# Peptides against a protein of PDB entry 5ONS: the designs that were tried, part 110

Target 1, 181 residues: chain A of PDB entry 5ONS
Amino acid sequence: MFKKFDEKENVSNCIQLKTSVIKGIKNQLIEQFPGIEPWLNQIMPKKDPVKIVRCHEHIEILTVNGELLFFRQREGPFYPTLRLLHKYPFILPHQQVDKGAIKFVLSGANIMCPGLTSPGAKLYPAAVDTIVAIMAEGKQHALCVGVMKMSAEDIEKVNKGIGIENIHYLNDGLWHMKTYK

## One batch from the design tools (peptide; made by RFdiffusion4, then SolubleMPNN)

Design b2_p22_1_s3 (from b2_p22_1, 7 letters changed)
Fold by OpenDDE base, seed 3:
Structure b2_p22_1_s3 (fold): chain B 181 residues (1-181), chain A 22 residues (1-22)
Amino acid sequence: as target 1 above (181 residues)
Amino acid sequence: PLNDPDYEKQLEELEKELEELE
């Protein structure tokens, strides 16, 4: 989603959200990520305005005090930014790729099944279309936010093709935005 | 993916960033 993304070229505008819209978004976030509820007031304090950075290709980035928190495309599901995920790693279920897959993930490549089934990888139960944090062998922090294109069960059984779609990865265009005020 | 000239740089940044976060 952000492989060819550049803040200067791809950001259209930024709007401050109304209270009612913020409430709706918070509810959506809790629905998507139930475990975030106790932390949501910390992530999005009531006293702080919430903004949406509108980008090309119908991408929207949710921000509070300049921090990039979540993003979505075409009003689909919200994804946490890696920066937020690093602070709250429990927001997403995890999958771990092997050491050899790291360079490919960081190039924006989708995660192939063998990278999730090989020694060094750890594949946890997850349904297709689940948004997941991609962890790396030997690393503490997620390097990618992805979407299961196959269930964990099917990844193990088929072990061919794209297991997880790469949505947002470390050092992509979104990562390099860092903040937006 | 190996055609991405920046993957090595990204790896370096990953290591650096993760080191700082850990």
Scores: peptide ipSAE 0.058, ipTM 0.672, DockQ to the pose 0.040
Fold by OpenDDE base, seed 4:
Structure b2_p22_1_s3 (fold): chain B 181 residues (1-181), chain A 22 residues (1-22)
Amino acid sequence: as target 1 above (181 residues)
Amino acid sequence: PLNDPDYEKQLEELEKELEELE
């Protein structure tokens, strides 16, 4: 989603959200990520305005005090930014790729099934379309936010093709955006 | 990872993987 993303070229505008809209978004976030509920007041303090950075390709980035928190495309599901995920790693269920897959993930490549079934990888139960944090063998911080394109069961059985779509990865355009005020 | 003092070091190590690829 952000492989060719550049703040100067791809950001259209920034709007401040109404209270009612913020409440709705918070409810959506809790629904998507139940574990975030106790932390949501810390992540999105009531006293702080919530903004949406509108980008090309119908991308919206949710921000508070310039911190990039979540993003979505075409009013789809919210994804946490890697920066937020690093602070709250429990927001997403995890999948782990082997050491050899790291460089490909960091190039923005989708994650193929063998990279999830090989020694050093860890594949946890997850349904198709689940948003997941991509961990790597021997690393503490997520490399990527992805979406299961196959269920964990099918990844194990078929073990061929795209298992997880790479949505946001370390050093992509969103990562380099850092903050937006 | 929350308030991890080694956060920057860990990121540097990850980013080196990218540098090696490029």
Scores: peptide ipSAE 0.101, ipTM 0.729, DockQ to the pose 0.075
Fold by OpenDDE base, seed 5:
Structure b2_p22_1_s3 (fold): chain B 181 residues (1-181), chain A 22 residues (1-22)
Amino acid sequence: as target 1 above (181 residues)
Amino acid sequence: PLNDPDYEKQLEELEKELEELE
């Protein structure tokens, strides 16, 4: 989603959200990420304005105090930014790729099944379309936010093709954006 | 929030993987 993303070229505008809209978004976030509920007031304090940074390709980034929190495309599901995920690693279920897959993930490549089934990888139960944090063997912080294109079960059984779609990865255009005030 | 004293180190190590690929 952000492989060729550039803040200067791909951001259209920024709008401040009304209280009612913020409430709706918070409810959506809780639905997507139930475990976030106790932390939501810390992540999005009531006193702080919430903004949407509108980008090309129908991408929207939710921000508070310039911090990039979540993003979505075409009003689909929200994804946490890696920066937020690093602070709250429990937001997403995890999958772990082996050491050899790291460089490919960081190049924006989709995660192939063998990288999830080989020694050093850890594959946890997850259904298709589940948004997951991509961890790596020997690393503590997520490399990538992805979406399961196959169930964990099918990844193990078939062990061929794209297991997880790479949505947002370390050092992509969104990562480089850092803040937006 | 996660308070990891090795955060910057971990990020550097991750980014190094990308550098080696390029």
Scores: peptide ipSAE 0.105, ipTM 0.734, DockQ to the pose 0.033
Fold by OpenDDE base, seed 1:
Structure b2_p22_1_s3 (fold): chain B 181 residues (1-181), chain A 22 residues (1-22)
Amino acid sequence: as target 1 above (181 residues)
Amino acid sequence: PLNDPDYEKQLEELEKELEELE
Protein backbone atom coordinates (compact mmCIF):
# COMPACT_ATOMS: atom_id res chain seq x y z
CA MET B 1 0.00 0.00 0.00
CA PHE B 2 2.87 2.38 0.74
CA LYS B 3 5.68 1.05 -1.44
CA LYS B 4 5.58 4.10 -3.68
CA PHE B 5 4.06 6.40 -1.09
CA ASP B 6 5.60 9.80 -0.49
CA GLU B 7 4.31 12.27 2.07
CA LYS B 8 5.00 15.26 -0.14
CA GLU B 9 3.33 13.81 -3.20
CA ASN B 10 0.57 11.63 -1.83
CA VAL B 11 -0.96 13.57 1.07
CA SER B 12 -3.98 15.63 0.06
CA ASN B 13 -5.16 17.28 3.25
CA CYS B 14 -5.71 16.87 6.97
CA ILE B 15 -8.98 17.33 8.83
CA GLN B 16 -9.95 17.34 12.47
CA LEU B 17 -12.72 14.92 13.31
CA LYS B 18 -15.94 15.66 15.12
CA THR B 19 -16.63 14.05 18.46
CA SER B 20 -19.33 11.80 17.07
CA VAL B 21 -17.05 10.55 14.33
CA ILE B 22 -14.29 9.85 16.82
CA LYS B 23 -16.68 7.84 18.94
CA GLY B 24 -17.68 5.76 15.96
CA ILE B 25 -14.08 5.12 15.03
CA LYS B 26 -13.21 4.09 18.57
CA ASN B 27 -16.06 1.61 18.57
CA GLN B 28 -14.87 0.19 15.28
CA LEU B 29 -11.34 -0.13 16.60
CA ILE B 30 -12.59 -2.05 19.61
CA GLU B 31 -14.56 -4.38 17.37
CA GLN B 32 -11.53 -5.03 15.20
CA PHE B 33 -9.03 -5.19 18.04
CA PRO B 34 -10.77 -6.16 21.29
CA GLY B 35 -7.52 -6.12 23.21
CA ILE B 36 -7.06 -2.43 22.53
CA GLU B 37 -10.01 -1.31 24.63
CA PRO B 38 -8.14 -0.88 27.93
CA TRP B 39 -5.50 1.16 26.14
CA LEU B 40 -7.66 3.25 23.86
CA ASN B 41 -7.87 6.21 26.23
CA GLN B 42 -4.10 6.23 26.41
CA ILE B 43 -3.70 5.95 22.66
CA MET B 44 -6.46 8.44 21.92
CA PRO B 45 -6.92 10.67 24.98
CA LYS B 46 -10.27 12.42 25.12
CA LYS B 47 -8.60 15.79 25.55
CA ASP B 48 -6.61 15.47 22.33
CA PRO B 49 -7.99 16.19 18.89
CA VAL B 50 -8.13 13.35 16.41
CA LYS B 51 -7.21 14.06 12.82
CA ILE B 52 -7.43 12.22 9.53
CA VAL B 53 -4.68 12.67 7.00
CA ARG B 54 -6.26 12.11 3.62
CA CYS B 55 -4.00 10.63 1.00
CA HIS B 56 -4.24 9.57 -2.60
CA GLU B 57 -5.76 6.21 -3.46
CA HIS B 58 -8.44 6.78 -0.82
CA ILE B 59 -6.01 6.20 2.03
CA GLU B 60 -6.77 7.78 5.39
CA ILE B 61 -4.37 7.95 8.32
CA LEU B 62 -5.72 8.47 11.83
CA THR B 63 -3.48 10.71 13.93
CA VAL B 64 -3.39 12.09 17.47
CA ASN B 65 -0.86 14.75 18.43
CA GLY B 66 0.94 14.09 15.20
CA GLU B 67 1.39 10.39 15.87
CA LEU B 68 0.27 8.10 13.10
CA LEU B 69 -1.93 5.48 14.70
CA PHE B 70 -4.09 3.66 12.18
CA PHE B 71 -4.78 3.75 8.48
CA ARG B 72 -7.44 2.45 6.14
CA GLN B 73 -8.26 2.45 2.47
CA ARG B 74 -11.66 3.10 0.96
CA GLU B 75 -13.24 3.05 4.39
CA GLY B 76 -12.23 -0.55 4.86
CA PRO B 77 -10.81 -2.03 8.04
CA PHE B 78 -8.29 -0.09 10.07
CA TYR B 79 -4.69 -1.23 10.23
CA PRO B 80 -2.33 -0.16 12.97
CA THR B 81 0.85 1.57 11.93
CA LEU B 82 4.04 -0.28 12.72
CA ARG B 83 4.99 2.49 15.10
CA LEU B 84 1.82 1.97 17.10
CA LEU B 85 2.14 -1.78 16.85
CA HIS B 86 5.66 -1.62 18.25
CA LYS B 87 4.27 0.27 21.21
CA TYR B 88 1.34 -2.11 21.63
CA PRO B 89 2.44 -5.39 20.08
CA PHE B 90 -0.62 -7.27 21.30
CA ILE B 91 -3.02 -5.33 19.08
CA LEU B 92 -2.66 -7.87 16.30
CA PRO B 93 -2.25 -11.61 16.22
CA HIS B 94 1.25 -12.57 15.20
CA GLN B 95 2.77 -14.67 12.48
CA GLN B 96 6.49 -15.29 12.26
CA VAL B 97 8.53 -15.69 9.10
CA ASP B 98 11.91 -17.33 8.93
CA LYS B 99 15.08 -15.29 8.77
CA GLY B 100 15.42 -15.81 5.05
CA ALA B 101 12.09 -14.14 4.39
CA ILE B 102 13.09 -10.87 6.07
CA LYS B 103 14.72 -9.34 3.02
CA PHE B 104 11.64 -10.05 0.92
CA VAL B 105 9.22 -8.67 3.50
CA LEU B 106 11.29 -5.52 3.77
CA SER B 107 11.18 -5.13 0.00
CA GLY B 108 7.40 -5.06 0.13
CA ALA B 109 6.90 -8.54 -1.23
CA ASN B 110 3.96 -10.66 -0.24
CA ILE B 111 4.78 -13.48 2.12
CA MET B 112 4.89 -16.88 0.51
CA CYS B 113 3.74 -19.98 2.31
CA PRO B 114 7.18 -21.61 2.61
CA GLY B 115 8.37 -18.64 4.63
CA LEU B 116 5.65 -19.41 7.16
CA THR B 117 6.13 -23.17 7.38
CA SER B 118 9.90 -23.44 7.69
CA PRO B 119 11.62 -24.39 10.96
CA GLY B 120 12.39 -20.78 11.83
CA ALA B 121 8.83 -19.67 11.22
CA LYS B 122 5.85 -19.85 13.54
CA LEU B 123 2.37 -20.12 12.11
CA TYR B 124 -0.58 -19.53 14.40
CA PRO B 125 -4.26 -20.21 13.72
CA ALA B 126 -5.83 -17.43 11.71
CA ALA B 127 -8.64 -17.13 9.20
CA VAL B 128 -8.51 -15.53 5.79
CA ASP B 129 -8.62 -11.73 5.87
CA THR B 130 -7.22 -11.54 9.41
CA ILE B 131 -4.92 -8.58 9.88
CA VAL B 132 -1.68 -9.84 11.41
CA ALA B 133 1.66 -8.62 12.67
CA ILE B 134 4.56 -10.18 10.83
CA MET B 135 7.39 -11.10 13.13
CA ALA B 136 10.69 -12.60 12.11
CA GLU B 137 12.97 -15.22 13.53
CA GLY B 138 15.45 -13.60 15.88
CA LYS B 139 13.80 -10.18 15.73
CA GLN B 140 11.81 -8.59 18.52
CA HIS B 141 9.72 -6.06 16.61
CA ALA B 142 7.20 -6.54 13.85
CA LEU B 143 8.52 -6.02 10.34
CA CYS B 144 5.20 -5.76 8.62
CA VAL B 145 1.45 -5.49 8.92
CA GLY B 146 -0.25 -7.98 6.65
CA VAL B 147 -3.49 -9.70 5.78
CA MET B 148 -3.98 -13.44 5.66
CA LYS B 149 -4.74 -14.47 2.09
CA MET B 150 -4.98 -18.10 3.12
CA SER B 151 -5.98 -19.57 6.43
CA ALA B 152 -3.17 -20.86 8.59
CA GLU B 153 -4.51 -24.34 7.99
CA ASP B 154 -4.37 -23.95 4.23
CA ILE B 155 -0.91 -22.42 4.37
CA GLU B 156 0.32 -25.57 6.06
CA LYS B 157 -1.54 -27.92 3.73
CA VAL B 158 -0.91 -26.21 0.42
CA ASN B 159 2.40 -24.58 1.32
CA LYS B 160 2.51 -22.78 -2.00
CA GLY B 161 1.57 -19.32 -3.16
CA ILE B 162 0.83 -16.12 -1.28
CA GLY B 163 0.02 -16.77 2.34
CA ILE B 164 -0.03 -13.19 3.61
CA GLU B 165 -0.38 -9.94 1.71
CA ASN B 166 2.15 -7.28 2.65
CA ILE B 167 0.26 -4.09 3.51
CA HIS B 168 2.71 -1.97 5.49
CA TYR B 169 6.35 -2.76 6.16
CA LEU B 170 9.38 -1.29 7.88
CA ASN B 171 10.95 1.52 5.88
CA ASP B 172 8.05 1.99 3.48
CA GLY B 173 6.52 5.37 2.72
CA LEU B 174 4.25 5.36 5.74
CA TRP B 175 7.11 4.47 8.05
CA HIS B 176 9.09 7.43 6.80
CA MET B 177 6.31 9.89 7.63
CA LYS B 178 7.02 9.41 11.35
CA THR B 179 4.70 12.25 12.41
CA TYR B 180 2.16 14.55 10.82
CA LYS B 181 0.55 17.58 12.48
CA PRO A 1 7.17 1.13 23.42
CA LEU A 2 5.82 -0.72 26.40
CA ASN A 3 8.41 -2.77 28.26
CA ASP A 4 10.96 -2.43 25.50
CA PRO A 5 14.01 -0.50 26.68
CA ASP A 6 16.01 -1.80 23.74
CA TYR A 7 13.57 -0.61 21.08
CA GLU A 8 15.97 1.82 19.46
CA LYS A 9 18.77 -0.69 19.44
CA GLN A 10 16.64 -3.41 17.92
CA LEU A 11 15.21 -1.02 15.37
CA GLU A 12 18.67 0.13 14.40
CA GLU A 13 19.69 -3.46 13.81
CA LEU A 14 16.71 -4.02 11.55
CA GLU A 15 17.41 -0.85 9.63
CA LYS A 16 21.05 -1.79 9.28
CA GLU A 17 20.10 -5.18 7.93
CA LEU A 18 17.81 -3.51 5.44
CA GLU A 19 20.54 -1.12 4.38
CA GLU A 20 22.96 -3.96 3.81
CA LEU A 21 20.44 -5.73 1.62
CA GLU A 22 19.82 -2.67 -0.52
Scores: peptide ipSAE 0.098, ipTM 0.726, DockQ to the pose 0.097

Design b2_p22_1_s4 (from b2_p22_1 with L1P H6D Q17L K18L E19K)
Fold by OpenDDE base, seed 1:
Structure b2_p22_1_s4 (fold): chain B 181 residues (1-181), chain A 22 residues (1-22)
Amino acid sequence: as target 1 above (181 residues)
Amino acid sequence: PLNDPDYEEKLEELEELLKELE
């Protein structure tokens, strides 16, 4: 989603959200990520304005105090930014790729099934379309936010093709934004 | 955020990995 993304060229505008809209978004976030509920007031304090950075390709980035928290495309599901995920690693279920897959993940490539079934990988139960954090052996912090294109069961059985779609990865255009006010 | 005293160190490790892979 952000492989060719540049803040200077791809951001259109930034708007401050109304209270009612913020409430709706918070409810959606809790539905998507139930474990975030106890932390939501810390992530999005009531006293702080919530903004949406509107980007090309119908991408919207949710921000508070300049911190990039979540993003979505075409009003689809919200994804946490890697920066938020690093602070709250439990927001997403995890999948671990082997060391050999790291280079491909960091190039924006989708995660192939063999990279999730190898000895250095760890595959956890997850249904299709589940948003997941991509971990790597020996690394504590997520390298990528992805979406399951196959169930964990099918990844193990078929062990061929795209297992997880790469949505947002370390060092992509979104990562380099860091903050936006 | 979660209190992770090793966060900066581990993040630096990832950044070093990125440099090696570039």
Scores: peptide ipSAE 0.043, ipTM 0.657, DockQ to the pose 0.037
Fold by OpenDDE base, seed 2:
Structure b2_p22_1_s4 (fold): chain B 181 residues (1-181), chain A 22 residues (1-22)
Amino acid sequence: as target 1 above (181 residues)
Amino acid sequence: PLNDPDYEEKLEELEELLKELE
């Protein structure tokens, strides 16, 4: 989603959200990520305005005090930014790729099934379309936010094709955006 | 939150990895 993203070229505008809209978004976030509920007032304090940075390709980035928190495309599901995920690693279920897959993940490549079934990888139960944090063997911070394109069961069974779609990865355009006020 | 005191160090490790891959 952000492989060719550049803040200077791909940000259209930024709007401050109304309270009612914020409430709706918070409810959506809790629905997607139930475990975030106790932390949501910390992540999105009531006193702080919530903004949407509107980008090209129908991308919207949810921000508070310039911190990039979540993003979505075409009003689809919200994804946490890696920066937020690093603070709250429990927001997403994890999948782990082996060391050899790191370079491909960091190039924006989708994660193929063998990279999730090989020694050094750890594949946890997850259904199709589950948003997941991609960890790597020997690394403690998520390298990527992805979406399961196959269930974990099918990844093990079929073991070929795209297992996880790479949505947002370390060192992509969103990562380099860092903040936006 | 994680509140990992070693976060910056761990992040640097990832950044170093990125440099190695470039």
Scores: peptide ipSAE 0.056, ipTM 0.666, DockQ to the pose 0.036
Fold by OpenDDE base, seed 4:
Structure b2_p22_1_s4 (fold): chain B 181 residues (1-181), chain A 22 residues (1-22)
Amino acid sequence: as target 1 above (181 residues)
Amino acid sequence: PLNDPDYEEKLEELEELLKELE
């Protein structure tokens, strides 16, 4: 989603959200990520305005105090930014790729099934369309936010093709935005 | 890494890995 993303070229505008809209978004976030509920007031304090950075390709980034928290495309599901995920790693279920897959993930490539079933990888139960954090052996911070394109069960059985779609990865255009005020 | 005091160091290590792989 952000492989060719550049703040100067791809950001259109930034708007502050109304209270009612913020409430709706918070409810949606809790629905998507139940574990976030106890932390949501810390992540999105009531006293702080919530903004949406509107970008090309129908991308919207949710921000508070300049911190990039979540993003979505075409009013789809919200994804946490890697920067937020690093602070709250439990927001997403994890999947772990093997060492050999790391370079490809960091190039923006989708995660192939063998990279999730090979030694060094860890595949946890997850349904198709689940948003997941991509981890790597020996690393404590997620390398990527992805979406299961196959269930964990099917990844194990088929073990061929795209298992997880790479949505946001370390060093992509969103990562380099850092903040937006 | 919730309020991890070593976050910056760990992130630096990850970024170093990134540089090595590029």
Scores: peptide ipSAE 0.046, ipTM 0.658, DockQ to the pose 0.059
Fold by OpenDDE base, seed 3:
Structure b2_p22_1_s4 (fold): chain B 181 residues (1-181), chain A 22 residues (1-22)
Amino acid sequence: as target 1 above (181 residues)
Amino acid sequence: PLNDPDYEEKLEELEELLKELE
């Protein structure tokens, strides 16, 4: 989603959200990520304005005090930014890729099944379309946010093709934004 | 999570990995 993303070229505008819209978004976030509920007031304090950074290709980034928190495309599901996920790693279920897959993930490539089933990888139960955090062996923080294109069960059985779609990865255009005020 | 004293160090390790694997 952000492989060819540049803040200067791809950001259209930024709007401050109304209270009612913020409430709706918070509810959506809790629905998607139930475990975030106890932390949501810390992540999005009531006193702080919430903004949407509108980008090309119908991408919207949710921000509070300049921090990039979540993003979505075409009003689809929200994804946490890696920076938020690093603070709250429990927001997403995890999958771990093997060492050999890391460089490809960091180039924006989708994650192939063998990279999830080989030694060094750890594949946890997850349904298709689940948003997941991609972990690297020996690293505490996620390097990628992805979407399961196959269930974990099917990845193990078929072990061929795209297992996880790469949505947001370390060093992509979104990562380099850092903040937006 | 927010006040992890090791966060910066762990993030730096990840960024170093990025540099090595790019």
Scores: peptide ipSAE 0.050, ipTM 0.672, DockQ to the pose 0.039

Design b2_p22_2_s1 (from b2_p22_2, 8 letters changed)
Fold by OpenDDE base, seed 2:
Formats: C-alpha cells, sequence, structure tokens
Structure b2_p22_2_s1 (fold): chain B 181 residues (1-181), chain A 22 residues (1-22)
C-alpha cells in the first residue's frame, strides 16, 4: 500500500473529525482490536483532536497530535501503523517469519508460506483476512502489518503460495512519515 | 479443535468487518 508512497506527493489534505465521527471510529477500533479498549484513552485522549490525513488512492491516516496511529483504504478496516504497533505490540495477533524472509518483507513482498513454516518461523492460529503483525526471527519489533490470505492451518498444509499479504512494512512510505500536523 | 475454534471466531469477525467496509 505504501511501497511508493511519498508524503509530499501523495497527501491531499487533513481534516479534523467531529466528535460523533471519533466515537464511531473508536467503536470500530474496539471491534477490530478488543485488547485496545483499556488503552484507547491513552492512545486517543479526549482532550486531543483527532484528524484524518487524506491521501491518494483513498488512503486515510488517523492521527492524534501529529502521531500516525491507524490507516485504512476506501473506508475499509483499520490497520495500526508500525509505530503504534511498536508501542502496543498486542494490538494484533502475531506471525513470525524466518531470518531469510526478512529482506523480502522489507522490500514489500508478500509473505510466502515457506517463510512461515520453516525453522525459525512461528505460525499461530489465524483465519483468512485476519490483520496480523509480522515478527521476525531474532527481532524484537514487528517488521510488517499484513493480512492473512490463507488460514494458518492451510498455510501449514499447503505450504505454497502467498500466505500473508504485505500491507505496511518497516521503511516504507508510511514509516517515513514520522508525524503529520 | 482449539485452533479451529479460534479461526472460526476470527473469520466471523473479519467477514463482518469487510462487509461493513463495502
Amino acid sequence: as target 1 above (181 residues)
Amino acid sequence: SEMEEIEKKQKELAKKLLEKAK
């Protein structure tokens, strides 16, 4: 989603959200990420305005005090930014790729099944379309936010093809947007 | 199995979220 994303070229505008809209978004976030509920007031304090940075290709980035928190495309499900995920790693279920897969993930490539079933990888139960954090063998922080294209069970059984779609990865265009005010 | 139960719950949630996004 952000492989060739550039803040200067791909950001259109920024709007401050109404209270009613913020409430709706918060409810959606809790539905998507139930574990975030106790932390939501810390992540999105009531006193702080919530903004949406509108980008090309119908991408929207949710921000508070300039911090990029979540993003979505075409009003679809929200994804946490890696920066937020690094602070709150429990927001997403995890999958771990082996060391050999790291360079491909960081190039924006989708995660192939063998990278999730090989020694050094850890495959956890997850259904198709689940948003997941991609961890790496020997690394502390998530490298990528992805979407399961196969269930964990099918990844193990088939062990061929795209297991997880790469949505947002370390050092992509979104990552390089540290803040936006 | 435990894995199947987890996957079913996640699948239902994912489907619901995708439907809302359409």
Scores: peptide ipSAE 0.024, ipTM 0.553, DockQ to the pose 0.075
Fold by OpenDDE base, seed 4:
Structure b2_p22_2_s1 (fold): chain B 181 residues (1-181), chain A 22 residues (1-22)
Amino acid sequence: as target 1 above (181 residues)
Amino acid sequence: SEMEEIEKKQKELAKKLLEKAK
């Protein structure tokens, strides 16, 4: 999603959200990420305005005090930014790729099934379309936010093809954006 | 099993999100 993303070229405008819209978004975030509920007031304090940075290709980035928190495309599900995920790693269920897959993930490549079933990888139960944090052996922080294209069960059984779609990864265009005020 | 329950919940949520995204 952000492989060719540049703040100067791909950001259109920024809008401040109404209270009612913020409430709706918070409810959606709790629905998507139940574990975030106790932390949501810390992440999105009531006193702070919530903004959406509108980008090309119908990408929207949710921000508070310039911090990039979540993003979505075409009004689909929200994804946490890696920067937020690094602070709150429990927001997403995890999947772990082996060391060999790291360089490909960091190039924006989708995660192939063998990278999730090989030694050093850890595959946890997850249904299709689940948003997941991609971890790697020997790394402390998530490398990528992805979407399960196969269930964990099918990844193990089939062990061929794209297991997880790479949505947002370290050093992509969104990562380099860092903040937006 | 615990695994089946987790997958069931995730599947239900995924379906809801997909419907909203259409």
Scores: peptide ipSAE 0.046, ipTM 0.670, DockQ to the pose 0.079
Fold by OpenDDE base, seed 3:
Structure b2_p22_2_s1 (fold): chain B 181 residues (1-181), chain A 22 residues (1-22)
Amino acid sequence: as target 1 above (181 residues)
Amino acid sequence: SEMEEIEKKQKELAKKLLEKAK
């Protein structure tokens, strides 16, 4: 989603959200990420304005005090940014790739099944279409936010093809935005 | 159900991660 993304070229505008819209978004975030509820007031304090940065390709980034928190495309599900996920790693279920897959993930490549079933990888239960944090052997912070293209069970059984779609990865265009005010 | 079991395990993982983050 952000492989060729650049703030200067791909950001269209920024709008401040109404209170009612913010409430709706918070409810959606709790629905998508139940574990975030106790932390949501810390992440999105009531006193702080919430903004949406509108980008090309129908991408929207939710921001508070310049921090990039979540993003979505075409009003689909919200994804946490890696920067938020690094602060709150429990927001998403985890999958761990082996060391060999790291360089490919960081190039924006989708995660192939063998990278999730090989020694050094850890495959946790997850249904298809689940948004997941991609961890790596020996690394503390998530490398990527992805979407399960197969269930964990099918990844293990089939062990061929794309297991997880790479949506947002470390050092991509979104990562390099850093902040937006 | 299978989905409920998956969700349960994911919640357990989240709890562990939360504890680790403290």
Scores: peptide ipSAE 0.021, ipTM 0.575, DockQ to the pose 0.060
Fold by OpenDDE base, seed 5:
Structure b2_p22_2_s1 (fold): chain B 181 residues (1-181), chain A 22 residues (1-22)
Amino acid sequence: as target 1 above (181 residues)
Amino acid sequence: SEMEEIEKKQKELAKKLLEKAK
């Protein structure tokens, strides 16, 4: 989603959200990420304005005090930014790729099944369309936010093709954006 | 588990929102 993304070229505008809209978004976030509920007041303090940065290709980034928290495309589900996920790693289910897959993930490539089933990888139960944090063997922080294109069960059985779609990865255009005020 | 519940809810909401986005 952000392989060719550049803040100067791909950001259109920024809007401050009304209280009622913020409430709706918070409810949606709790629905998507139940574990975030106790932390939501810390992540999105009531006294702080919430903004949406609108980008090309119908991408929207949710921000508070300049911090990039979540993003979505075409009003689909919210994804946490890697920067937020690094602070709150529990908000997504995890999958772990082997060492050999790291360089491909960091180039924006989709995660192939063998990278999830090989020694050094760890595959956890997950259904299709689940948003997951991609961890790596020997690394502490998530490398990527992805979406399961196959269930964990099918990844193990079929063991070929795209297991997880790469949505947002370390050092992509969104990562380099850092803040927006 | 909490992680399993997150998975289920994410999938359900993703489908709903994808349909809305069309």
Scores: peptide ipSAE 0.090, ipTM 0.707, DockQ to the pose 0.078

Design b2_p22_2_s2 (from b2_p22_2, 9 letters changed)
Fold by OpenDDE base, seed 3:
Structure b2_p22_2_s2 (fold): chain B 181 residues (1-181), chain A 22 residues (1-22)
Amino acid sequence: as target 1 above (181 residues)
Amino acid sequence: SHMDEILKKSEELAKELLEKAK
């Protein structure tokens, strides 16, 4: 989603949200990520304005005090940014790729099934379309936010093709954006 | 080694952000 993203070229505008809209978004976030509820007031304090950065290709980034928190495309589900996920790793279920897959993930490539079934990988139960954090063997923080294109069960059985779609990864255009005020 | 350096910087930054969130 952000492989060729550039803040100067791909950001259209920024709007401040009304209180009613913020309430709706918070409810949606709790529905998508139940574990975030106790932390939501810390992540999005009531006294702080919430803004949406509108980008090309119908991408929207939710921000508070310049911090990039979540993003979505075409009014779809919200994804946490890696910067938020690094602070709150429990927001997403995890999948782990082996050391050899790291360079491909960081190039924006989708995660193939063999990279999830190898000895250095760890595959946890997850249904298709689940948003997941991609962990790397020997690393503490997520390298990527992805979407299961196959269930964990099918990845193990078929072990061929795209297992997880790469949505957001370290050092992509969104990562380099850092803040927006 | 280039990839290792990138990951090191990313991990260090991640740790810093985590500490600031406390």
Scores: peptide ipSAE 0.162, ipTM 0.753, DockQ to the pose 0.034
Fold by OpenDDE base, seed 1:
Structure b2_p22_2_s2 (fold): chain B 181 residues (1-181), chain A 22 residues (1-22)
Amino acid sequence: as target 1 above (181 residues)
Amino acid sequence: SHMDEILKKSEELAKELLEKAK
């Protein structure tokens, strides 16, 4: 989603959200990520304005005090930014890729099944379309936010093709954006 | 702060992995 993303070229505008819209978004976030509920007031304090940075390709980034929290495309599901996920790693279920897969993930490549079934990888139960945090062997911070394109069960059984779609990864355009005020 | 340290580690990770990926 952010492989060729540049803040200067791909950001269109920024709007401050009304309170009613913010409430709706918070409810959606809790629905998507139930574990975030106790932390949501810390992540999005009531006193702080919530903004949406509108980007090309119908990408929207939810921000508070300049911090990039979540993003979505075409009003689809919200994804946490890696920066937020690093602070709250429990927001997403995890999958772990082996060391060999890291360089490909950081190039924006989708995660192939063998990278999830090989030694050094850890595959946890997850259904298709589940948003997941991609962990790397030997690392404690997620390197990627992805979407399951096969169930964990099918990844193990078939072990061919795209297991997880790469949505957001370290050093992509969103990562380099850092903040927006 | 705790959050600052996390952010620092995040940046370090990004830098490390970028160098290894080259």
Scores: peptide ipSAE 0.314, ipTM 0.855, DockQ to the pose 0.032
Fold by OpenDDE base, seed 5:
Structure b2_p22_2_s2 (fold): chain B 181 residues (1-181), chain A 22 residues (1-22)
Amino acid sequence: as target 1 above (181 residues)
Amino acid sequence: SHMDEILKKSEELAKELLEKAK
């Protein structure tokens, strides 16, 4: 999603949201990520304005005090930014890729099944379309946010093709954006 | 702060993994 994203070229505008809209978004976030509810007031303090950064290709980034928190495309599901996910790693279920897959993930490549079934990888139960945090062996911070294109079960059985779609990864355009006020 | 430490670790991870990816 952000492989060829540049803040200077791909941001259209930024709007401050009304209180009612913020309430709706918070409810959506709790629905998508139930575990975030106890932390949502810390992530999005009621006293702080919430903004949407509108980008090309129908991408919207939710921000508070300049911090990039969540993003979505075409009003689809919200994804946490890696910067937020590093602070709250429990927001997403995890998958772990092997060491060999890391360089490809960081190039924006989708994650192939063998990179999830090989020694060093850890594949956890997850249904297709589940948003997941991609972990590297021995690391505590996610290197990528992805979407399961196959169930974990099918990845193990078929072990061929794209297992997880790469949505957001370290050093992509969103990562480089850092903050926006 | 705790959050600052997390951010620092995030940046360190990014640097480390990018170097390994070369």
Scores: peptide ipSAE 0.278, ipTM 0.839, DockQ to the pose 0.032
Fold by OpenDDE base, seed 2:
Structure b2_p22_2_s2 (fold): chain B 181 residues (1-181), chain A 22 residues (1-22)
Amino acid sequence: as target 1 above (181 residues)
Amino acid sequence: SHMDEILKKSEELAKELLEKAK
């Protein structure tokens, strides 16, 4: 989603959200990520305005105090930014890729099944369409946010093709955006 | 702060992985 994203070229505008809209978004976030509910007031304090950074390709980034928190495309599901995920790693279920897969993930490539079943990888139960944090072997911080294109069970059984779609990864355009005030 | 440390580690990871990816 952000492979060729650049703040200068791809940000259109920024709007401050109304209270009612914020409440709706918060409810959606809790629905998507139930574990976030106790932390949501900390992540999005009531006293702080919530903004949406509108980008090209129908991308919207939810921000508070300049911090990029979540993003979505075409009014689809929200994804946490890696920066938020690093602070709250429990927001997403995890999958771990082997060392060899790292370079491909960081090029924006989708995660192929063998990278999730090989030695050094760890595959955890997850259904299709689940948003997941991609962990690297031996690392504590997620390197990618992805979406399961196959269930964990099918990834192990079939063990070929795209297992997880790469949505957001370290050093992509969103990562380098860092903040938006 | 704790959050600052997390951010620092995040940036370090990004840098490290970028270097290894080249």
Scores: peptide ipSAE 0.343, ipTM 0.863, DockQ to the pose 0.032

